# Peptides against a protein of PDB entry 4Y8H: the designs that were tried, part 13

Target 1, 222 residues: chain A of PDB entry 4Y8H
Amino acid sequence: TTIVGVKFNNGVVIAADTRSTQGPIVADKNCAKLHRISPKIWCAGAGTAADTEAVTQLIGSNIELHSLYTSREPRVVSALQMLKQHLFKYQGHIGAYLIVAGVDPTGSHLFSIHAHGSTDVGYYLSLGSGSLAAMAVLESHWKQDLTKEEAIKLASDAIQAGIWNDLGSGSNVDVCVMEIGKDAEYLRNYLTPNVREEKQKSYKFPRGTTAVLKESIVNICD

## One batch from the design tools (peptide; aimed at target 1 T21 C31 A46 G47)

Design b2_p13_7_s2 (made by RFdiffusion4, then SolubleMPNN; from b2_p13_7, 6 letters changed)
Fold by OpenDDE base, seed 4:
Structure b2_p13_7_s2 (fold): chain B 222 residues (1-222), chain A 13 residues (1-13)
Amino acid sequence: as target 1 above (222 residues)
Amino acid sequence: FTPPAHLASVDAV
């Protein structure tokens, strides 16, 4: 997995690759790693796929209840705290590594959370097996006062670094843009750089191309 | 037994 978050002048962008793996197997070529906690608070997940989805749904539900109870829009720091406390309670057994980002009445926020409940803050963040490939791009090209377009490009370039260089990352780039005063913009398959060309040859052969040499029917009942 | 699907993570070194 490669997941990133990048703050820009008026908001935050998160992005992810779309590969899921089971050891050496590509389990899904186009999985969704961006999860909605609330309308304006999204996260990107690495770790156990089921845990990342389940924990974000659970906290999303609790954030909705909290929002209703407080009569306030959800805050990213509230989601961060709920996620942190939940993950810490389970001592890293919930395999969720999250970049949590959003906009709320206090501004734009970008955080990371590790499975043991530690949290970080930054203007740009990367997690997953592709995090170093992504961070190399981020460190090379990040600047203060990024525009929305520059931040989307930087995030997508960082995800592509994971796609090309990390075995655990691949296929497509998903993006979610959270700008102050706007709805969140979820860009599923924002980039699809791994579309296979049409196969030059058809592998449908005429019947009888491979002859049946022998057939035997064995009764397994006496 | 099918192993769970993973979104590969590496701890920061």
Scores: peptide ipSAE 0.241, ipTM 0.802, DockQ to the pose 0.313
OpenDDE base, seeds 1, 2, 3, 5: peptide ipSAE 0.134, 0.223, 0.170, 0.174; ipTM 0.633, 0.791, 0.754, 0.759; seed 1 fails the geometry check

Design b2_p13_7_s3 (made by RFdiffusion4, then SolubleMPNN; from b2_p13_7, 6 letters changed)
Fold by OpenDDE base, seed 2:
Structure b2_p13_7_s3 (fold): chain B 222 residues (1-222), chain A 13 residues (1-13)
Amino acid sequence: as target 1 above (222 residues)
Amino acid sequence: SVPPPHLATVDAV
C-alpha cells in the first residue's frame, strides 16, 4: 500500500494506490483504500483490509451520531480522537494505519494514526509499504502554498512512486480532494497507468495438440 | 494457509 495526504492553500488532498495483497498474491487489483468518515472527512487505510474498513465505518457512524447530538458539523480532530482511542483500546490488534484528512468549521486538517493509537500531524504524510517511495517524492517536491492542482499532482506522483517501486502497491491512483467551502471530490481511478493491452495470442489449443508418445500403468501398491 | 487480504505496511520493527 501507498497512501498519502497533502495540505494545500484551501484544503487537503489524500490519495491511495489500489492493490490488495495476500502475501505474494495480488488479491484485488482495484480495491478502494479511501473511506468516507463524513461528507467532508475522509481517510486512507493501510494494514488489514477488513480492519481499515470496519474501524472507519464504526467511527463514521459514531461521528454522525455525535454531529446530530451536538448540532455541529463533524470535526477532523473528533474523528482522530475516536479512532486513536479505539485503536489504543485494542493494543495494536486492530491492524489499521490511517491518514485522516478533512475540512471542518475550524479549517483543513491532516493527520496519521498507527495501529497502537499514536498520531502525527503534518503538511504532507505517507503510510504503507510504499511510504518511503512516496516520501522521497514528497520531500523532493513539496513546498508551502501549494495550489489544489499542484497538491493533486504531488499526491498522485507520490502514489505512482509506490506503484512503480513497492511490491505491495499497484494498479491505479485514487484521489479525494477536500476543499474549504466545497463538497469533497472523490476521484476513483484518477489515474489508470496499468491498463493491460489485449492479449495478442490465444493459449487455448485443440485437444490432441500435444501427442501422447507413450503410456504405462505402474502398480505402486504391494 | 493464505493470510487475509492486506493493504501492505512497512514491517514494524
Scores: peptide ipSAE 0.301, ipTM 0.827, DockQ to the pose 0.312
OpenDDE base, seeds 1, 3, 4, 5: peptide ipSAE 0.271, 0.283, 0.297, 0.254; ipTM 0.799, 0.810, 0.822, 0.791

Design b2_p13_7_s4 (made by RFdiffusion4, then SolubleMPNN; from b2_p13_7, 6 letters changed)
Fold by OpenDDE base, seed 1:
Structure b2_p13_7_s4 (fold): chain B 222 residues (1-222), chain A 13 residues (1-13)
Amino acid sequence: as target 1 above (222 residues)
Amino acid sequence: FQPPAYLNSVDAV
């Protein structure tokens, strides 16, 4: 997995690759690693696929209830705290590694969470087996006061570094853009750089190509 | 038994 987050002048972008694995096997070429916690709070997940999905759904549900109870838009720090406390309670047995990002009435936010419940903050972050490949791109090209377009490009270039160089990463780039004052823009398969060309020939032969050489009926009743 | 699907993490022990 390669997941990244990048802050820009008016919001935050997260991006992910789309490979899931089962040992040496590619289980899914086009899985979704970006999860919606709330309309304007999204996360990217690495680790156990089921745990990342389940924990984000649980916290998403609790955030919705909290929002209704408080009559306030959900805050990224509330989601961060709920995720952190939940993961810490399970002492790393919930295999979720998350980049959590969003916009709320307090501004734009970008955090990471590890399975044991530690949290980090930054203007750019990467997680997953492809994190070093992504970070090489981020460290080389990140600057302060990125535009939306520059941040999307930087995030997508960082994910591509994972796709090309990390065995655990592959296929496509998914992007979610969370800009202040706008709805979240979920760009499923923003890049599809691994589409294979059409096969030149088919191995589907006409029916009857294989001749029947012999037929026999055997009675199996005594 | 199918092993769980993983989203490979560098920190996954």
Scores: peptide ipSAE 0.381, ipTM 0.858, DockQ to the pose 0.295
OpenDDE base, seeds 2, 3, 4, 5: peptide ipSAE 0.375, 0.368, 0.378, 0.370; ipTM 0.855, 0.849, 0.852, 0.852

Design b2_p13_8 (made by RFdiffusion4; failed a check: the pose's geometry)
Pose (drawn by RFdiffusion4):
Formats: C-alpha cells, structure tokens, sequence
Structure b2_p13_8 (pose): chain A 222 residues (1-222), chain P 13 residues (1-13)
C-alpha cells in the first residue's frame, strides 16, 4: 500500500492507491483504503486489511455516539486519541497503520498512527510499503501555503510514485478533500492510469464444451 | 513510513 496526507490553505487532503496483496498475488485491484470515521474526518489505512477496516469502523461508531451525546461535531483529536489508545492496548497485534485527517470546529488536522500506538503530526505524511517512493516526491515538491489544487496534485503524484515504483502498490488513486466550512468530497478512482488493454482474443466457449453429469433445480423459496 | 507485511493468510493493504 501507498497512502499520503497533505495539508493546504484551508484544509487537508488524503490519498491512497487501490491494490491489495496476498503475498505476490494481487488479491484486489480496486479496494478502498479511504475510510469515513465521521462526515468530515477521513482515514487512510495500510497494513493488515481487516484490521484497518475494523478499527476504523469501531472508532467511527463510538465517535458517532459521542457526537450525539455531546451535541457537538466530532474532532480529529478524539478519533486520534481513541484509535491510539485502542492500538496501544493491543501491543501492535492489530496491524493498522493510519493517516487520520479531517476538519472540525478547531480547524483542519493531519496525523499518522502506527500499529503500536504512536502518533505523529505533520503537513505531509506517507505510510505503507510505497511510503518511501511517496515521501521522496513529497520531500521534493511540498511547500508551505499550497492551494487546494496544488495539494491534490502533490498527493496523487506521491501516490503515483508508489504505484509505479513499489510492487506493493498499483492500480488507481483515491482522494478525499476535507476543506473548512465545506462538505468533504470523496473522489473514488480520481485517477485510473492502469486500464487493462484490450485482450487479443475472446475465450467465450462453444456451448456444450463442458461435460455435465447431472442437473437439478435448487429450491431457494419457502 | 514503511509497514510490515500482514501475518500469513491475511490480506495486506
């Protein structure tokens, strides 16, 4: 996986590739690694796939209940605290590596969380197997006072460095933009630079090619 | 930063 987070003028953007691997095999060519914790707090996850999804939903659920109890919009530091304390309790056995970002009444925020529970603050971040390819781009092109469009380009360029140069990353680029005072815009498949070429031949078989021993109608009714 | 691989039999993001 390659995932990034980049701050800008009035908010924060996160991005991720879409490849899932089981060893050297590509298990999923188009999985979503961007998760909604709350409407304006989004998370990009790398590591054990089920862990990132489960830990994100659990904290997302508790944040919703907390938002209802307090009659307040959720804050990113709450998701950060809840996630880090949960992951610390599990001593690194829950393999979730997260970039948490969002906007709230306090402003815009960008964090990363490692599986043992440590957290980091920054204007640009990258995690996953493609993190070095992405960081090399971020360290080359990031500057203070990015516009929204510049931040989106820098984030997807960082993801692309992971897609092309890291065997653990591939396929597409997902993006989510969280800008202050506006709805978060989730851009699923923002870039699709790896479209499969047209196949040379159709392998549709003549009907009857497969030998059949029996048939029967299956009762799915009551 | 880099992340370790998922335990055997699990899917890696």
Amino acid sequence: as target 1 above (222 residues)
Amino acid sequence: GPVPPAPPGKIQY

Design b2_p13_8_s1 (made by RFdiffusion4, then SolubleMPNN; from b2_p13_8 with P2L K10H; failed a check: the pose's geometry)
Amino acid sequence: GLVPPAPPGHIQY

Design b2_p13_8_s2 (made by RFdiffusion4, then SolubleMPNN; from b2_p13_8 with P2L K10H Y13A; failed a check: the pose's geometry)
Amino acid sequence: GLVPPAPPGHIQA

Design b2_p13_8_s3 (made by RFdiffusion4, then SolubleMPNN; from b2_p13_8 with P2L K10H Q12E; failed a check: the pose's geometry)
Amino acid sequence: GLVPPAPPGHIEY

Design b2_p13_8_s4 (made by RFdiffusion4, then SolubleMPNN; from b2_p13_8, 4 letters changed; failed a check: the pose's geometry)
Amino acid sequence: GLVPPPPPGHIGY

## One batch from the design tools (peptide; aimed at target 1 S20 G45 G168)

Design b2_p14_1 (made by RFdiffusion4; failed a check: the pose's geometry)
Pose (drawn by RFdiffusion4):
Structure b2_p14_1 (pose): chain A 222 residues (1-222), chain P 14 residues (1-14)
Amino acid sequence: as target 1 above (222 residues)
Amino acid sequence: SLPVSYGFPAVVKP
């Protein structure tokens, strides 16, 4: 996985590739690594796939209940605190590596969380196997006072460095933009640079090619 | 069986 977060003028953007691996095999060519914790707090996850999804939904659920109890819009530091304390309690056995970003009444925020529970603050961040390819781009092209468009280009360029140069990353780029005072825009498959070429031949078989021993109608009714 | 992974970080901070 390659995932990034980049802050800009009036908010924050996160991006991720879409490859899932089981060893050297690509298990999923188009999985979503961008997760909604709350409407304006989004999370990019790398590590054990089920852990990132489960830990993100659990905290997302508790944030919703907390938002209802307090009659307040959720804050990113709450998701950060809840996630880090949960991951620390599990001593690194829940393999979730997260970039948490969002906007709230306090402003715009960008954080990363490692599986043992440490958290970091920054204007640009990258995690996952492709993090060095992405960081090399971020360290080369990031500057203070990015516009929204520049931040989106820088984030997807960082993801692309992971897609092309890291065998653990591939396929597409997902993006989510959280800007202050506006709805968060989730850009699923923002870039699709790895479209399979047309196959040379159709392998549709002549009907009857497969030998059949028996048939029967299956009762799915009551 | 080996679980599906989104990929682990190349660097993990303490």

Design b2_p14_1_s1 (made by RFdiffusion4, then SolubleMPNN; from b2_p14_1 with F8Y K13P P14E; failed a check: the pose's geometry)
Amino acid sequence: SLPVSYGYPAVVPE

Design b2_p14_1_s2 (made by RFdiffusion4, then SolubleMPNN; from b2_p14_1, 5 letters changed; failed a check: the pose's geometry)
Amino acid sequence: SLPVSYGYPAFTPA

Design b2_p14_1_s3 (made by RFdiffusion4, then SolubleMPNN; from b2_p14_1 with F8Y V11F K13P; failed a check: the pose's geometry)
Amino acid sequence: SLPVSYGYPAFVPP

Design b2_p14_1_s4 (made by RFdiffusion4, then SolubleMPNN; from b2_p14_1, 6 letters changed; failed a check: the pose's geometry)
Amino acid sequence: SLPVSFGYPAFTPD

Design b2_p14_2 (made by RFdiffusion4; failed a check: the pose's geometry)
Pose (drawn by RFdiffusion4):
Structure b2_p14_2 (pose): chain A 222 residues (1-222), chain P 14 residues (1-14)
Amino acid sequence: as target 1 above (222 residues)
Amino acid sequence: AAARALESFGFPPS
């Protein structure tokens, strides 16, 4: 996995590739690694796939209840605190590596969370197996006072460095933009640079090619 | 569920 977070003028953007691996095999060519914790707090996850999804939904659920109880819009630091204390309690056995970003009444925020529970603050961040390819791009091209468009380009360029140069990353680029005073825009498959070429031949078989021993109608009714 | 737990989104370098 390659995932990134980049701050800009009036908010924050996060991006991720879409490859899932089981050993050297590509298990999923187009999985979403960008998760909604709340409407304006989004999370990019790397590590154990089920852990990132489960820990993100659990905290997302508790944030919703907390938002209702307090009659307030949720803050990113709450998701950060809840996630880090949960991951710390599990001593690194829940393998979730997260970049948490969003906008709230306090402003725009960008954080990263490692599985043992430590958290970091920054204007640009990258995690996952492709993090070094992405960081090399971020360290080369990031500057203070990015516009929204520049931040989106820098984030997807960082993801692309992971896609092309890291065997643990591939396929597409997902993006989510959280800008202050506006709805968060989730850009699923923002870039699709790895479209399969047309196959040379159709392998549709002549009907009857497969030998059948029996048939029967299956009762799915009551 | 168990098959999904075996998938990886990639781990960051140490």

Design b2_p14_2_s1 (made by RFdiffusion4, then SolubleMPNN; from b2_p14_2, 9 letters changed; failed a check: the pose's geometry)
Amino acid sequence: DEKRRSWSLGYPPL

Design b2_p14_2_s2 (made by RFdiffusion4, then SolubleMPNN; from b2_p14_2, 8 letters changed; failed a check: the pose's geometry)
Amino acid sequence: MEERRKISLGFPPE

Design b2_p14_2_s3 (made by RFdiffusion4, then SolubleMPNN; from b2_p14_2, 7 letters changed; failed a check: the pose's geometry)
Amino acid sequence: MEARRQQSLGFPPE

Design b2_p14_2_s4 (made by RFdiffusion4, then SolubleMPNN; from b2_p14_2, 7 letters changed; failed a check: the pose's geometry)
Amino acid sequence: DEARRRWSLGFPPE

Design b2_p14_3 (made by RFdiffusion4; failed a check: the pose's geometry)
Pose (drawn by RFdiffusion4):
Structure b2_p14_3 (pose): chain A 222 residues (1-222), chain P 14 residues (1-14)
Amino acid sequence: as target 1 above (222 residues)
Amino acid sequence: SAATSSHLSESYTY
């Protein structure tokens, strides 16, 4: 996995590749690694796939209940605190590596969370097996006072460095933009640079090619 | 159960 977060003028953008691996095998060519914790707080996850989804949904659920109880829009630091304390309690056995970003009444925020529970603050961040390829791009091209468009280009360029140079990353680029005073825009498959080429031949078989021993109608009714 | 086990075996890699 390659995942990034980049801050800009009036908010924050996060991006991720879409490859899932089981050993050297690509298990999923197009999985979403960008998760909604709340409408304006989004999360990018790397590590154990089920852990990142489960821990993101659990905190997302508790944030919703907390938002209703307090009659307030949720803050990113609450998601950060809840996630880090949960992951710390599990001593690194829940393998979730997260870049948490969003906007709230306090402003725009960008954080990273490692599985043992430590958290970091920054204007640009990258996690996952492709993080060094992405960081090399971020360290080369990031500057203070990025526009929204520059931040989106820098984030997807960082993801692309992971797609091309890291065997743990591939396929597409997903992006989510959280800008202050506006709805968060989730850009699923923002870039699709790895479209399978047309196959040389159709392998559709002549009907009857497969030998059959029996048939029967299956009762799915009551 | 097999499907859950398969899903738990996947990785987004770190």

Design b2_p14_3_s1 (made by RFdiffusion4, then SolubleMPNN; from b2_p14_3, 10 letters changed; failed a check: the pose's geometry)
Amino acid sequence: AAAEAARRSLSFGA

Design b2_p14_3_s2 (made by RFdiffusion4, then SolubleMPNN; from b2_p14_3, 10 letters changed; failed a check: the pose's geometry)
Amino acid sequence: AAAEAAYRSLSFGA

Design b2_p14_3_s3 (made by RFdiffusion4, then SolubleMPNN; from b2_p14_3, 9 letters changed; failed a check: the pose's geometry)
Amino acid sequence: SAAEAAYRSLSFGA

Design b2_p14_3_s4 (made by RFdiffusion4, then SolubleMPNN; from b2_p14_3, 9 letters changed; failed a check: the pose's geometry)
Amino acid sequence: SAAEEAYRSRSFGA

Design b2_p14_4 (made by RFdiffusion4)
Pose (drawn by RFdiffusion4):
Structure b2_p14_4 (pose): chain A 222 residues (1-222), chain P 14 residues (1-14)
Amino acid sequence: as target 1 above (222 residues)
Amino acid sequence: TSALNSFLALPVMD
């Protein structure tokens, strides 16, 4: 996986590739690695796929209940605290590596969380197997005072460095933009640079090619 | 069979 987060003038953007691997095999060519914790707090995950989804939904559920209890919009530091304390309790056995970002009444925020529970703060971040390819781009092109469009280009360029140069990353680029005072815009498949070329031949078989021993109607009714 | 079972025991990684 390659995942990034980039701050800008009035908010924060996160992006991710869409490849899942099981060893050298590509298990999923188009999985979503961007997760909604709350409407304006989004998370990008790398590591063990089920861990990133489960830990994100659990905290997302508790954040919703907490938001209802307090009659307040959720804050990113709450998701950060809850996630880090949960991951620390599990001593690194829950393999979730997260970039957490969002906007709240306090402002815009960008964090990363490692599986053992440490957290980091920054204007640009990258995690996953493609993180070095992405960081090389971020360290080359990031500057203070990015516009929203510049931040989106820088984030997807960082992801693309992971898609092309990292065997653990591929397929598409997902993006989520969280800008202050506005709805978060989730851009699923923002870039699709790896469309399969047209096949040379159709492998549709003549009907009856497969030998059949028996048939029967299956009762799915009551 | 043993090699296939070992392979299928690997976690899916994102």

Design b2_p14_4_s1 (made by RFdiffusion4, then SolubleMPNN; from b2_p14_4, 10 letters changed)
Fold by OpenDDE base, seed 4:
Structure b2_p14_4_s1 (fold): chain B 222 residues (1-222), chain A 14 residues (1-14)
Amino acid sequence: as target 1 above (222 residues)
Amino acid sequence: EEEAAAFAALPILV
């Protein structure tokens, strides 16, 4: 997995690759790693697929209840605190590594959370097996006062660095943009750089192209 | 069977 978050002048963008794996096997080529906690608070997940989905849904539900109870719009720091306390309680056994981002009445926020419940803050962040590939791009091209378009470009370039260089990352770039005063913009398959070219050759051979050289029927009941 | 069981035992990672 490669997941990133980038703050820009009026909001935050998160992005992810779309590969899931089971050891050496690509389980899904186009999975979704961006999860909605609330309408304006999204996260990107790395680690165990089930844990990333389940923990974000659980906290999303609790954030909705908390929002109703407090008569306040959900805050990114509330989601962060609920996530970290939950993950810390399970001592890293919930394999969720999250970039949590959003906009709320206090502004735009970007955080990361590790499975043991530690949290970081930054203007740009990367997590997952592709995080170093992504961070190399971020460190090279990040500047203060990014525009929305520059931040989307930077985030997508950082995800592509993971797609090209990390075995755990691949296929497509998903993006979610959270701008102050706007609805969240979820851009599923924002980039699809791995569309397979048309096969130059048809591999449809006539029946009988491969001859059966020998057949044997074995009775297993004797 | 064993390979299918081993496959089912691997966590899906993202």
Scores: peptide ipSAE 0.458, ipTM 0.766, DockQ to the pose 0.710; fails the geometry check
OpenDDE base, seeds 1, 2, 3, 5: peptide ipSAE 0.444, 0.447, 0.448, 0.439; ipTM 0.757, 0.758, 0.760, 0.753; seeds 1, 2, 3, 5 fail the geometry check

Design b2_p14_4_s2 (made by RFdiffusion4, then SolubleMPNN; from b2_p14_4, 8 letters changed)
Fold by OpenDDE base, seed 4:
Structure b2_p14_4_s2 (fold): chain B 222 residues (1-222), chain A 14 residues (1-14)
Amino acid sequence: as target 1 above (222 residues)
Amino acid sequence: EEELAAFAALPVLV
């Protein structure tokens, strides 16, 4: 997995690749790694697929209840705190590594969380097996005061570095843009750089192309 | 069966 977050002048963007794996097997070529915690708070997940989805849904539900109880829009720091306390309680047994980002009444925020419940803050972040490939791009091209378009490009270029160089990353780039004063923009398959070329040959053969060489009927009832 | 069980034992990672 390669996941990134990048702050820009008026918000935050997160992006992810779309590969899932089971050891050496590509389990899904186009999985979704961007999860909605609340309408304006999204996260990208790396680690165990089930844990990333389940923990974000659980905290999303609790954030909604908290928002209703407090009569306040959800805050990214509240989601961060709930996630880290939950993950810490389970001592890293919940295999969720998250980039949590969003906009709230206090502004735009970008954080990361590790499975043991540690948290980081930054203007740009990367996690997953492709994080070093992504970080090499981020460190090379990040600047202060990015535009929305520059941040989307930087995030997508960083995910592509993971797609091309990390075995655990692949296929497509998903993006979510959270801009202050706007709805979150979820861009599923924002880039599809791995569209398979048309096969040079059709392998649809007529029935009977492969001859049956031998048939045997075995009676299994004594 | 064992080989299918071994594949089922690997977590889906993202």
Scores: peptide ipSAE 0.462, ipTM 0.770, DockQ to the pose 0.751; fails the geometry check
OpenDDE base, seeds 1, 2, 3, 5: peptide ipSAE 0.451, 0.453, 0.454, 0.441; ipTM 0.763, 0.764, 0.765, 0.757; seeds 1, 2, 3, 5 fail the geometry check

Design b2_p14_4_s3 (made by RFdiffusion4, then SolubleMPNN; from b2_p14_4, 9 letters changed)
Fold by OpenDDE base, seed 4:
Structure b2_p14_4_s3 (fold): chain B 222 residues (1-222), chain A 14 residues (1-14)
Amino acid sequence: as target 1 above (222 residues)
Amino acid sequence: DEEEAAFAALPVLV
């Protein structure tokens, strides 16, 4: 997995690749790694697929209840704290590594969380097996005061570095843009750089192209 | 069975 977050002048963007794996096997070529915690708070997940989905849904539900109870829009720091405390309680047994980002009444925020419940803050972040490939791009091209378009490009270029160089990453780029004063923009398959070319030949053969060389009927009823 | 069990034992990673 390659996941990234990038702050820009008026918000935050997160992006992810779309490969899932089971050891050496590509389990899904186009999985979704961007999860909605609340309408304006999204996360990207790396680690165990089930844990990333389940923990974000659980905290999303608790954030909604908290928002209703407090009569306040959800805050990214509240989601961060709930995720952190939950993950810490399970001592890293919940295999979720998250980039949590969003906009709230206090502004735009970008954080990361590790499975043991540690948290980081930054203007740009990367996690997953492709994080070093992504970080090489981020460190090379990040600047202060990015535009929305520059941040989307930087995030997508960083995910592509994971797609091309990390075995655990692949296929497509998903993006979510959270801009202050706007709805979150979820861009599923924002880039599809791995569209398979048309096959040079059709492998549809007529029935009977492969001859039956031998048939044997075995009676299994004595 | 064993190969299917080995596949079932590997977590889906993202």
Scores: peptide ipSAE 0.450, ipTM 0.767, DockQ to the pose 0.731; fails the geometry check
OpenDDE base, seeds 1, 2, 3, 5: peptide ipSAE 0.434, 0.432, 0.443, 0.430; ipTM 0.759, 0.764, 0.763, 0.755; seeds 1, 2, 3, 5 fail the geometry check

Design b2_p14_4_s4 (made by RFdiffusion4, then SolubleMPNN; from b2_p14_4, 9 letters changed)
Fold by OpenDDE base, seed 4:
Structure b2_p14_4_s4 (fold): chain B 222 residues (1-222), chain A 14 residues (1-14)
Amino acid sequence: as target 1 above (222 residues)
Amino acid sequence: DAEAAAFAALPVLV
C-alpha cells in the first residue's frame, strides 16, 4: 500500500493506491483504501484490510454518536483520539496504519496513526510499504502554500511512485479532497495508469486444439 | 488443498 496526505492552503487531500495482496498474490487490483469516518473526515488505511475497514467504521459510528450528543460537527482530533485510544488498547494487534484527514469548524487537519496508537502531524505524510517511494516525491516537490490542484497533483505523483516502485502498491490512484467550506470530493480512480491494452492475440482456440491422449476413470470406492 | 489452505491463511493486506 501507498497512502499519502497533503495539506493545501484551504484544505487537505488524501490519496491511495488500489492494490491489495495476500503474500505474493494480488488479491484485488482495484480495492478502496479511502474510508469515510464522517462526511468531512476521511481516512486512508494501510495494513490488514479487515482491520483498517473495521476500525474506521467503528470510530465513524462513535463519531456520529458523539456529534449528535455534543450537537457539533465532528472534529478530526476527536477521530484521531478515538482511533489512537482504540489501537493503543489493542497493543498493535489491530493492524491499522492510518492517515486521518479532514475539515471541521477548527480548520483543516492531517494526522497519521500507527497500529500501536502513536500519532504524527504534518503538512505531508505517507504510510504503507510504498511510503518511502511516496516520501521521496513529497520531499522533492512539497512547498508551503500549495493550491488544491498542486496538492492533488503532488499526492497523485507520490502514489504513483508507490505504484511503480513498491510491490505492495499498484493499479490506480484514489483521491479524497476535503476543502474548508465544501463537501468532501471523493475521486475514485482519479488516475487509471494501468489499463491493460488489448491483447494482440486471441487465446480462444477451436475445440479439439489440444488432443486428449488418454482418459481413465478410476473408482476410488473399493 | 494445501495451496487453497495457504491462500486462506494469508491476511489480505492493503
Scores: peptide ipSAE 0.445, ipTM 0.764, DockQ to the pose 0.718; fails the geometry check
OpenDDE base, seeds 1, 2, 3, 5: peptide ipSAE 0.435, 0.430, 0.441, 0.429; ipTM 0.761, 0.763, 0.763, 0.754; seeds 1, 2, 3, 5 fail the geometry check

Design b2_p14_5 (made by RFdiffusion4)
Pose (drawn by RFdiffusion4):
Order: sequence, then structure tokens, then C-alpha cells
Structure b2_p14_5 (pose): chain A 222 residues (1-222), chain P 14 residues (1-14)
Amino acid sequence: as target 1 above (222 residues)
Amino acid sequence: AVSYGSASGGTGPS
């Protein structure tokens, strides 16, 4: 996985590739690694796939209940605190590596969470097997005072460095933009640079090619 | 088990 987070003028953007691996095999060519914790707080996850989804949903659920109890919009630091304390309690056995970003009444925020529970603050971040390819781009092209468009280009460029140069990353680029005072825009498959070429031949078989021993109608009714 | 892969990371200025 390659995932990134980049701050800009009036908010924060996060991006991710879409490849899932089981060893050297590509298990999923188009999985979503961007998760909604709350409407304006989004999370990019790398590591054990089920852990990143489960830990993100659990904290997302508790944040919703907390938002209702307090009659307040949720803050990113709450998701950060809840996620880090949960991951610390599990001593690294829940393999979730997260970039948490969002906007709230306090402003715009960008954080990263490692599986043992440590957290970091930054204007640009990258995690996952493709993090070095992405960081090399971020360290080369990031500057203070990015516009929204520059931040999106920088984030997807960082993801692309992971897609092309890291065998653990591939397929597409997902993006989510969280800007202050506006709805978060989730850009699923923002870039699709790895479309499969047209196959040379159709492998549709002549009907009857497969030998059948029996048939029967299956009762799915009551 | 399916995974999003191994993880490392980097952080820019704050």
C-alpha cells in the first residue's frame, strides 16, 4: 500500500492507491483504503486490511455516539486519541497504520498513527510499503502555502510514485478533500492510469463444451 | 490473510 496526507491553505487532502496483496498475488485491484470516520474526518489505512477497516468503523461508531451525546461536530483529535489508545492497548497486534485527516470547529488537521499506538503531526505524511517512493516525491515538491489544486496534484503524484515504483502498490488513485466550511469530497478512482489493454482473443466457449453429470432446480423459496 | 501490505512511513515538518 501507498497512502499520503497533505495539508493546504484551507484544509487537508488524503490519497491512496487501490491494490491489495496476498503475498505476491494481487487479491484486489480496486479496494478502497479511504475510510469515513465522520462526515468531515477521513482515514487512509495501510497494514492488515481487516484491521484498518475494523478499527476505523469501531472508532467511527463511537465518534458518532459521542457527537450525538455532546451535540457537537466531532474533532480529529478525538478520533486520534481513541484510535491511538485502542491500538496501544493491543500492543501492535492490530496491524493498522493510518493517516487521519479532517476538518472540525478547531480547524484542519493531519496525523499518522502507527500500529503500536504512536502518533505524528505533519503537513505531509506517507505510510505503507510505497511510503518511501511517495515521501521522495513529497520531500521534492511540497511547499508551505499550497492551494487546493496543488495539494491534490502533489498527493496523487506521491501515490503514483508508489504505484509505479513499489510492487506493493498499483492500479488507481483515490483522493479525499476536506476543506474548511465545505463538505468533504471523496474522489473514488480520481486517477485510473492502469486500464487493462484489450485482450487478443475471446475465450468464450462453445456451449456444451463442459461435460455435465446431473442437473437440478434448487429451491430458494419457502 | 489479505493485507494492504507492509507499512513504514515518513513525516514532514509541522

